# Ledger of designs, part 62: peptides against a protein of PDB entry 4N7V

Target 1, 222 residues: chain A of PDB entry 4N7V
Amino acid sequence: TLRSITSPLVAHRLKPIRQKTKKAVVSILDSEEVCVELVKEYASQEYVKEVLQISSDGNTITIYYPNGGRGFPLADRPPSPTDNISRYSFDNLPEKYWRKYQYASRFVQLVRSKSPKITYFTRYAKCILMENSPGADFEVWFYDGVKIHKTEDFIQVIEKTGKSYTLKSESEVNSLKEEIKMYMDHANEGHRICLALESIISEEERKTRSAPFFPIIIGRKP

## One batch from the design tools (peptide; made by RFdiffusion4, then SolubleMPNN)

Design b2_p16_1_s2 (from b2_p16_1, 5 letters changed)
Fold by OpenDDE base, seed 2:
Structure b2_p16_1_s2 (fold): chain B 222 residues (1-222), chain A 16 residues (1-16)
Amino acid sequence: as target 1 above (222 residues)
Amino acid sequence: MKELEEELKKFFEEEE
């Protein structure tokens, strides 16, 4: 099943974006829907031959073939769904479309990892918790130039000198010089606070059933 | 946003 390969994509709270590659254009629309336009080149002109339009919660996929399958000239937005429209649920999506759905999912995941959910200013740094899950990316931009980027898989450190390295285990973290450990300690504290706030705010958001609370900014730069 | 778009472009070009 498709579910055994990937979960439904989640595009809620993401800003509109359009990314063109050689074979496809992937977009997040104002509606927070995700579109994959399959592009073919003919006579030095690019045409959209197929479109997958995926709902913001990833559960509904609308597939259509512009201009009766002949293709529509590539524009600054996906063509309107007017020709040869098929609608599928996530669990009923034909296997031939799974790769294209995965493409959309990866795009959304990448965008989420770079989309601020919580921005928290401390005395020493700007901390940012991102939208991706599980294990959201966490970035710390110290005002003195040090940068720390935490992911589920690694921690990247950029020192004042520009020296950059990646840590993949607690042992490597423990081997850091004392100066860097101080930055790491601050980053970890900021991370803890952001996670705690995310939990509290998410619960209140669920209770109120109002407009999204995120993204939020807490504090300000000194 | 432009910086993000460039990063995304590089990522998907590598996947294709």
Scores: peptide ipSAE 0.034, ipTM 0.700, DockQ to the pose 0.714
Fold by OpenDDE base, seed 4:
Structure b2_p16_1_s2 (fold): chain B 222 residues (1-222), chain A 16 residues (1-16)
Amino acid sequence: as target 1 above (222 residues)
Amino acid sequence: MKELEEELKKFFEEEE
């Protein structure tokens, strides 16, 4: 099933973006819908041959073939749906479209990993919890130049000298120099606080249902 | 956002 490969993408709270690649253009629209435009080149002109328009919650996929399948010239936005529009739910999406949905999902996940959900200023750093899930990215920008980037898979450290390395296990974290451990400790503290705030704010947001609370900024740079 | 776009570009170019 598609669900065994990926979960429905979630584009809520994401800012509009349009990213062109060789074979496709992926967009997050103002409506927070996600569009995958499949691009084909003909006579030095790029045409959109197929469009997958995915709802902001990822559960509805609208597929259409611009200009009766002849293609529509690539523009600054997806072409409008034409006749013969197919609409699918996530669980009913034909397998032939799964890869394209996965492409959209990866794009959205990447955007989410770079989209601040909570920004928290500490005495020593700017901490940012991102929108991606599960295991949201967490970035710490220390005011002295040290940077720590935590993902679900690794921790990247950039020292004052510019020296960069990646940690992938607890043993590697434990083997860090003491001075770096201090930064890690602070990063972890900031991370804990952000996660706690996320939980509290999300619960309150659920109760009110008036407007999104995120993104949010806590504190200010000293 | 510009930096993000560049990163996204690189990411998907590698996937293609």
Scores: peptide ipSAE 0.034, ipTM 0.697, DockQ to the pose 0.677
Fold by OpenDDE base, seed 1:
Structure b2_p16_1_s2 (fold): chain B 222 residues (1-222), chain A 16 residues (1-16)
Amino acid sequence: as target 1 above (222 residues)
Amino acid sequence: MKELEEELKKFFEEEE
């Protein structure tokens, strides 16, 4: 099943973006829908031959073939669907479209990992909790130039000198220089606070059932 | 955003 290889994508709160590759254009629309345009080149002109339009919650996939399958010239946005449209639920999507859905899902997940959900200014750093899940990325930009980037898989450190390295185990973290441990301690504290705030804000958001509260900014740069 | 676009470009080129 499609569910066995990926979960429905979640594009809520993401800003519009359009990324072109050789074979496809992937975009997030103002509506927070995600579109995958299959691109073919003929006579030095690019045409959109197929479009997958995925709802913001990832559960509905609309597929159409522009201009009766003849293709429509590539533009700055997906071509509008006409007739001959197919609509599927996530669990009923034909297997031939699974790779394209997975492509869209990976795109959204990457965008989410770079989309601020909570920005928290401390005395020493700008902390950012991202939208991706599970294990949202967390970035700390210290005002003195040090940067720490935490992901589910690793921690990247960039020192004042520009020296960069990646940590993948607790032993490596414990082997850090004492001065770097201080930055790590601050980053961890900021991370804890952001996660706590996320929980509190999400709970209030659930209760009110109003417009989304995120993204949010806490504090200001000194 | 420019940095994000470049990262996305690299990602999709690798996936193709």
Scores: peptide ipSAE 0.033, ipTM 0.696, DockQ to the pose 0.733
Fold by OpenDDE base, seed 3:
Structure b2_p16_1_s2 (fold): chain B 222 residues (1-222), chain A 16 residues (1-16)
Amino acid sequence: as target 1 above (222 residues)
Amino acid sequence: MKELEEELKKFFEEEE
């Protein structure tokens, strides 16, 4: 099943973006829907042959073939759907489209990993919890120049000297110099606080049933 | 935003 290889993408709260590659154009629309345009070149002109339009919650996929499959000239936005539109739920998406859905999902996941959900200013650093899940990226920009970037898979450290390295195991984290451990401790505390705030704010957001509270900024740079 | 777009471009060019 598609669910066994990926979860429905989530594009809520993401800003509009349009990214062109060689074979495709992927967009997040103002509506927070995600579009994948499959591009082919004929006679030095690029055409959109197929469009996957995915709902903001990832659960509905609309597929259409512009100009009866002949293609529509590539423009600054996806072509509007006309005839021969197919609509699928996530669990009913034909297997032939799974790879393209995964492409969209990876794009959204990457955008989410770069989209601030909570910005928290401490005495020593600017902390940022990103939108991706599970295991949201967490960045700490210390005012003295040290940077720590935590992901689900690794921790990247950039020291004052500009020296950078990646930690992938607990053993490597434990082997850090004492000075760096102090930065790591602060980063971990900031991370804990951001996660706690996320939980509290999300609960209040659920209760109010109004406009989203995120992204949010807590504190200010000293 | 521009930096993000460049990063995304590189990422997906490698995937295609």
Scores: peptide ipSAE 0.031, ipTM 0.692, DockQ to the pose 0.665

Design b2_p16_1_s3 (from b2_p16_1 with E1D E6K E9K)
Fold by OpenDDE base, seed 1:
Structure b2_p16_1_s3 (fold): chain B 222 residues (1-222), chain A 16 residues (1-16)
Amino acid sequence: as target 1 above (222 residues)
Amino acid sequence: DEELEKALKEFFEEEE
């Protein structure tokens, strides 16, 4: 099943973006829908042959073939659906489209990992909790030049000298120099605070059923 | 966002 290889993509709160490659254009629209345009080149002109339009919650996929399958000239936005539109749920998507959906999902997940959900300024650093899940990325930009990037899989440290290294276990974290441990302690505290704020704010969103509260910015750079 | 643009470029280079 498609569910065994990927979860429905989630594009909520993402800013519009359009990324062109040789074979495809992937877009997040103002509506937070995700479009994958398959591009073919004929006589030095690019045409969109197929479009997958995925809902913001990833559960609905609309597929259409512009200009009766002849293709529509590539533009600054996806072509509008016309005839021969197919609509699928995530669990009913034909297997021939699974790779394209997975591609869109990975793209969205990457964008989420670089999209601030909570920005928190401390006395020493700018802390950023990202939108991706599970285990959202957490970045700490210290004002003195040190950077710490935490992901579900690793912790990357960039020192003032530009020296960079990756930590993949608690043992490696415990083996850090004392001066670096101080940065790590601050990063961990900032991370804890961001997660606590996320929980509190999300609960308030649920109660009020208002417009999204995220992204938020807490504090100011000193 | 330069960080996002860099990450996207790397992503698409790997997928193509």
Scores: peptide ipSAE 0.169, ipTM 0.802, DockQ to the pose 0.793
Fold by OpenDDE base, seed 5:
Structure b2_p16_1_s3 (fold): chain B 222 residues (1-222), chain A 16 residues (1-16)
Amino acid sequence: as target 1 above (222 residues)
Amino acid sequence: DEELEKALKEFFEEEE
């Protein structure tokens, strides 16, 4: 099943974006829907032959073939659905579309990993908790030039000298120079605070049943 | 967002 290889994508709170490649255009719309446009070139003109439009919660997929399958000229936004429209739930999506859905999902996940959910300014750094899940990316930009980027899989450190390295285990973290460990400690504290705030705010958001509270900014640069 | 653009470029290079 599709569910066995990916979860429904979640595009809530993401800003609109459009990225073109040779064979496809992927977009996040103002509606927070995600579109994958299959692009083909004929006579030096690019045409959209197929569109997958995925709901913001990833559970509904609308597939259509513009202009009866002949395609519409590529534009600055997906063509409107007019011909050969099919609507599927996530669990009923035909297998032939799974790769395209996965592509959209990976794209959204990448965008989420670069989309601030919580920005927290400390005395020493700008801390950013991102939208991706599980294990949201966390970035710390120290005002002196040091950068720490935490993901679920690794920690990347960029030192003042520009030296960069990746840590993939606790042993490597424990082997850090004392000076770098100080930055790591601060980063971890900022991370803890952001996670705590995320939890509190999410709970209030649930209770209020109002517009999204995120993204938020806590404090300001000194 | 330069970081996003870079990440997207890398992403699409890997997918194609």
Scores: peptide ipSAE 0.160, ipTM 0.794, DockQ to the pose 0.753
Fold by OpenDDE base, seed 3:
Structure b2_p16_1_s3 (fold): chain B 222 residues (1-222), chain A 16 residues (1-16)
Amino acid sequence: as target 1 above (222 residues)
Amino acid sequence: DEELEKALKEFFEEEE
């Protein structure tokens, strides 16, 4: 099943973006829907032959073939769905479209990992919790130049000298220089606070059912 | 934005 290889993508709160490649254009729309346009070139003109339009919650996929499958000239936005329209739920998506859905999902996940959800200014650093899940990326930019980037898989450290390295185990973390441990301790505290705030704010969002509270900024730059 | 652009470039180079 599609669910065995990926979860429904989540594009909520993401800013609009349009990225073109040779073979495709992927977009996040103002509506927070995600579009994948398949591009073909004929006589030095690019045409959109197929479009996958995915809902912001990833559960609905609309597939259409512009101009009866002949293609529509590539423009600055996806062509309107007019011809050969099919609508699928996530669990009913034909297998032939799974790779394209996975591509869209990976793209959205990447964008989410670079989209601030909570920005928290401390005395020493700017902390940022990103939108991706589970295990949201967490970045700490210390005002003295040190940077720590935490992901689900690793911790990257950039020291004042510009020296960078990646930590993938607790043993490596425990072997850090004492000076770096101080930065790590601060980063971990900031991370804890951001996660706590995320939980509290998310609960209030659920109760009020109003406009999104995120992204949010806590504190101010010194 | 610059960080995102770099990440996107790497992503699409991998996919194509």
Scores: peptide ipSAE 0.169, ipTM 0.802, DockQ to the pose 0.812
Fold by OpenDDE base, seed 2:
Structure b2_p16_1_s3 (fold): chain B 222 residues (1-222), chain A 16 residues (1-16)
Amino acid sequence: as target 1 above (222 residues)
Amino acid sequence: DEELEKALKEFFEEEE
């Protein structure tokens, strides 16, 4: 099943963006829907032959073939659906579209990993919890030039000298120099605080059923 | 956002 290889994409709170490659254009719309346009070139003109329009929660996929499958000239936005529109739920998406859905999902996940959900300014650093899930990316930009980037899989450290290295185990973290451990401790504290605030704010957001509370900024840059 | 642009560039280079 598609669910066994990917989860429904989530595009909520993401800013609109349109990115073109040789074979496709991927867009996040103002509506927070995601569109994958399959592009073909003919006689030095690019045409959109197929469009996958995915709902913001990833659960509904609308597929259409512009101009009866002949294609529509590539423009600054996806072509409007005409006839022969197919609508699928995530769990009922035909296998032939799974790769395209996965592409959209990876794109959205990447955008999410670079989209601030919580920005927290401390005395020593700018901390940012990103939108991706599970295990949201967490970045700490120390004002003295040190950077720590935490992901679900690793921790990257950039020292003042510009030296960069990646930590993939607790043993490696424990083997850090004392000076670096101080930065790591601060990063971990900021991370804990952001996660705690995320939980509290998300619960209040759920209760109020109002406009989204995120992204938020806590504190001020010194 | 320079970080996003850089990440997207790398992503598309890998996917093509």
Scores: peptide ipSAE 0.153, ipTM 0.792, DockQ to the pose 0.715

Design b2_p16_1_s4 (from b2_p16_1 with E1M E9K)
Fold by OpenDDE base, seed 5:
Structure b2_p16_1_s4 (fold): chain B 222 residues (1-222), chain A 16 residues (1-16)
Amino acid sequence: as target 1 above (222 residues)
Amino acid sequence: MEELEEALKEFFEEEE
């Protein structure tokens, strides 16, 4: 099943974006829906032959073939659905579309990993908790030039000298120079605070049943 | 957004 290889994508709170490649264009719309446009070139003109439009919660997929399958010229937005429209739930999506859905999901996940959910300014750094899940990315930009980027899989450190390296285990983290460990400690504290705030705010958001509270900014640069 | 653009470039190179 599709569910066995990916979860429904979540595009809530993401800003609109449109990215073109040779064979496809992927977009997040103002509606927070996600579109994958299949692009083909004929006579030096690019045409959209197929569109997958995925709901913001990833559970509904609308597939259509513009202009009866002949395609519409590529534009600055997906073509409107007019011909050969099919609507599927996530669990009923035909297998032939799974790869395209996965592509959309990976794209959304990447965008989420670069989309601030909580920005927290400390005395020493700008801390950012991102939207991706599970294990949201966390970035710390120290005002002196040091950068720490935490993901679920690794921690990347960029030192003042510009030297960069990746830590993939606790042993490597424990082997850090004392001076770098101080930055890591601060980063971890900022991370803890952001996670705590995320939990509190999410709970209040649930209770209030209002517009999204995120993204938020806590404090300001000194 | 600049970091996103760089990440997207790598992403699409891997997917194509």
Scores: peptide ipSAE 0.050, ipTM 0.727, DockQ to the pose 0.761
Fold by OpenDDE base, seed 2:
Structure b2_p16_1_s4 (fold): chain B 222 residues (1-222), chain A 16 residues (1-16)
Amino acid sequence: as target 1 above (222 residues)
Amino acid sequence: MEELEEALKEFFEEEE
């Protein structure tokens, strides 16, 4: 099943963006829907032959073939749906579209990993918890130039000298120089605080059923 | 935003 290889994409709170490759254009719309346009070139003109329009929660996929499958000239936005559109739920999406859905999902996940959900300014650093899940990226930009980037899989450290290295185990973290451990401790504290606030704010957001509370900024830049 | 653009560039290079 599609669910066994990917989860429904989540595009909520993401800003509109349109990115083109040789074979496709991927867009996040103002509506927070995601569109994948399959592009073909003919006589030095690019045409959109197929469009996958995915709902913001990833659960509904609308597929259509512009101009009866002949294609529509590539423009600054996806072409409007025509006749004979197909609508699928995530769990009922035909296998032939799974790769395209996965592409959209990976794109959205990348955008999410670079989209601030919580920005927290401390005395020493700017901390940012990103939108991706599970295990949201967490970045700490120390004002003295040190940077720590935490992902679900690794921790990247950039020292004042510009030296960069990646930590992939607790043993490596424990083997850090004492000076670097101080930065790591601060980063971890900021991370803990952001996660705690995320939980509390998300619960309040659920209760109020109002406009989204995120993204938020806590503290002030010194 | 610049960081996102750089990441997207790398992403597309890998996916093509």
Scores: peptide ipSAE 0.039, ipTM 0.709, DockQ to the pose 0.730
Fold by OpenDDE base, seed 3:
Structure b2_p16_1_s4 (fold): chain B 222 residues (1-222), chain A 16 residues (1-16)
Amino acid sequence: as target 1 above (222 residues)
Amino acid sequence: MEELEEALKEFFEEEE
């Protein structure tokens, strides 16, 4: 099943973006829907032959073939769905479209990992919790130049000298220089606070059912 | 924005 290889993508709160490659254009729309346009070139003109339009919650996929499958000239936005429209739920998506859905999902996840959800200014650093899940990326930019980037898979450290390295185990973390441990301790505290705030704010969002509270900024830049 | 652009470049190079 599609669910065995990926979860429904989540594009809520993401800013619009349009990225072109040779073979495709992927977009996040103002509506927070995600579009994948398949691009073909004929006589030095690019045409959109197929479009996958995915809902912001990833559960509905609309597939259409512009101009009866002949293609529509590539423009600054996806062509309107007019011809050969099919609508599927996530669990009913034909297998032939799974790779394209996975592509869209990976793109959205990447964008989410670079989209601030909570920005928290401490005395020593700017902390940022990103939108991706599970295990949201967490970045700490210390005002003295040190940077720590935490992901689900690793911790990257950039020291004042510009020296960078990646930590992938607890043993490596425990072997850090004492000076770096101080930065790590601060980063971990900031991370804890951001996660706590995320939980509290999300609960209030659920109760009020109002406009999104995120992204949010806590504190101010010194 | 700059970080995203770099990440996108790597992503699309991998997919194509």
Scores: peptide ipSAE 0.068, ipTM 0.738, DockQ to the pose 0.814
Fold by OpenDDE base, seed 1:
Structure b2_p16_1_s4 (fold): chain B 222 residues (1-222), chain A 16 residues (1-16)
Amino acid sequence: as target 1 above (222 residues)
Amino acid sequence: MEELEEALKEFFEEEE
């Protein structure tokens, strides 16, 4: 099943973006829908032959073939659906489209990992909790030039000198120089605070059923 | 945004 290889993509709160490659264009629209355009080149002109339009919650996929399958000239936005539109749920998507959906999902997840959900300014650093899940990325930009990037899989450290290294175990974290441990301690505290704020704010969103509260910015650079 | 663009570039190079 498609569910065994990927979960429904989640594009909520993501800013519009359009990324072109040789074979495809992937877009997040103002509506937070995700579009994958299949691109073919004929006589030095690019045409959109197929479009997958995925809902913001990833559960509905609309597929259409512009201009009766002849293709529509590539533009600055996906072509509008016309005739011969197919609509599928996530669990009923034909297997021939699974790879394209997975591609869209990975794209969205990458965008989420670079999309601030909470920005928190401390005395020493700018802390950013990202939108991806599970285990959202957390970045700490210290004002003196040190950077720490935490992911579900690793912790990357960039020192003042530009020296960079990756930590993949607790043992490696425990082996850090004392001066670096101080930065790590601050990063961990900032991370804890951001997660706590996320929980509190999310609960308030649930109660009020208002417009999204995220992204938020807490504090200001000293 | 600059970091996102760089990450996206790498992503698409891997997928193509």
Scores: peptide ipSAE 0.067, ipTM 0.738, DockQ to the pose 0.807

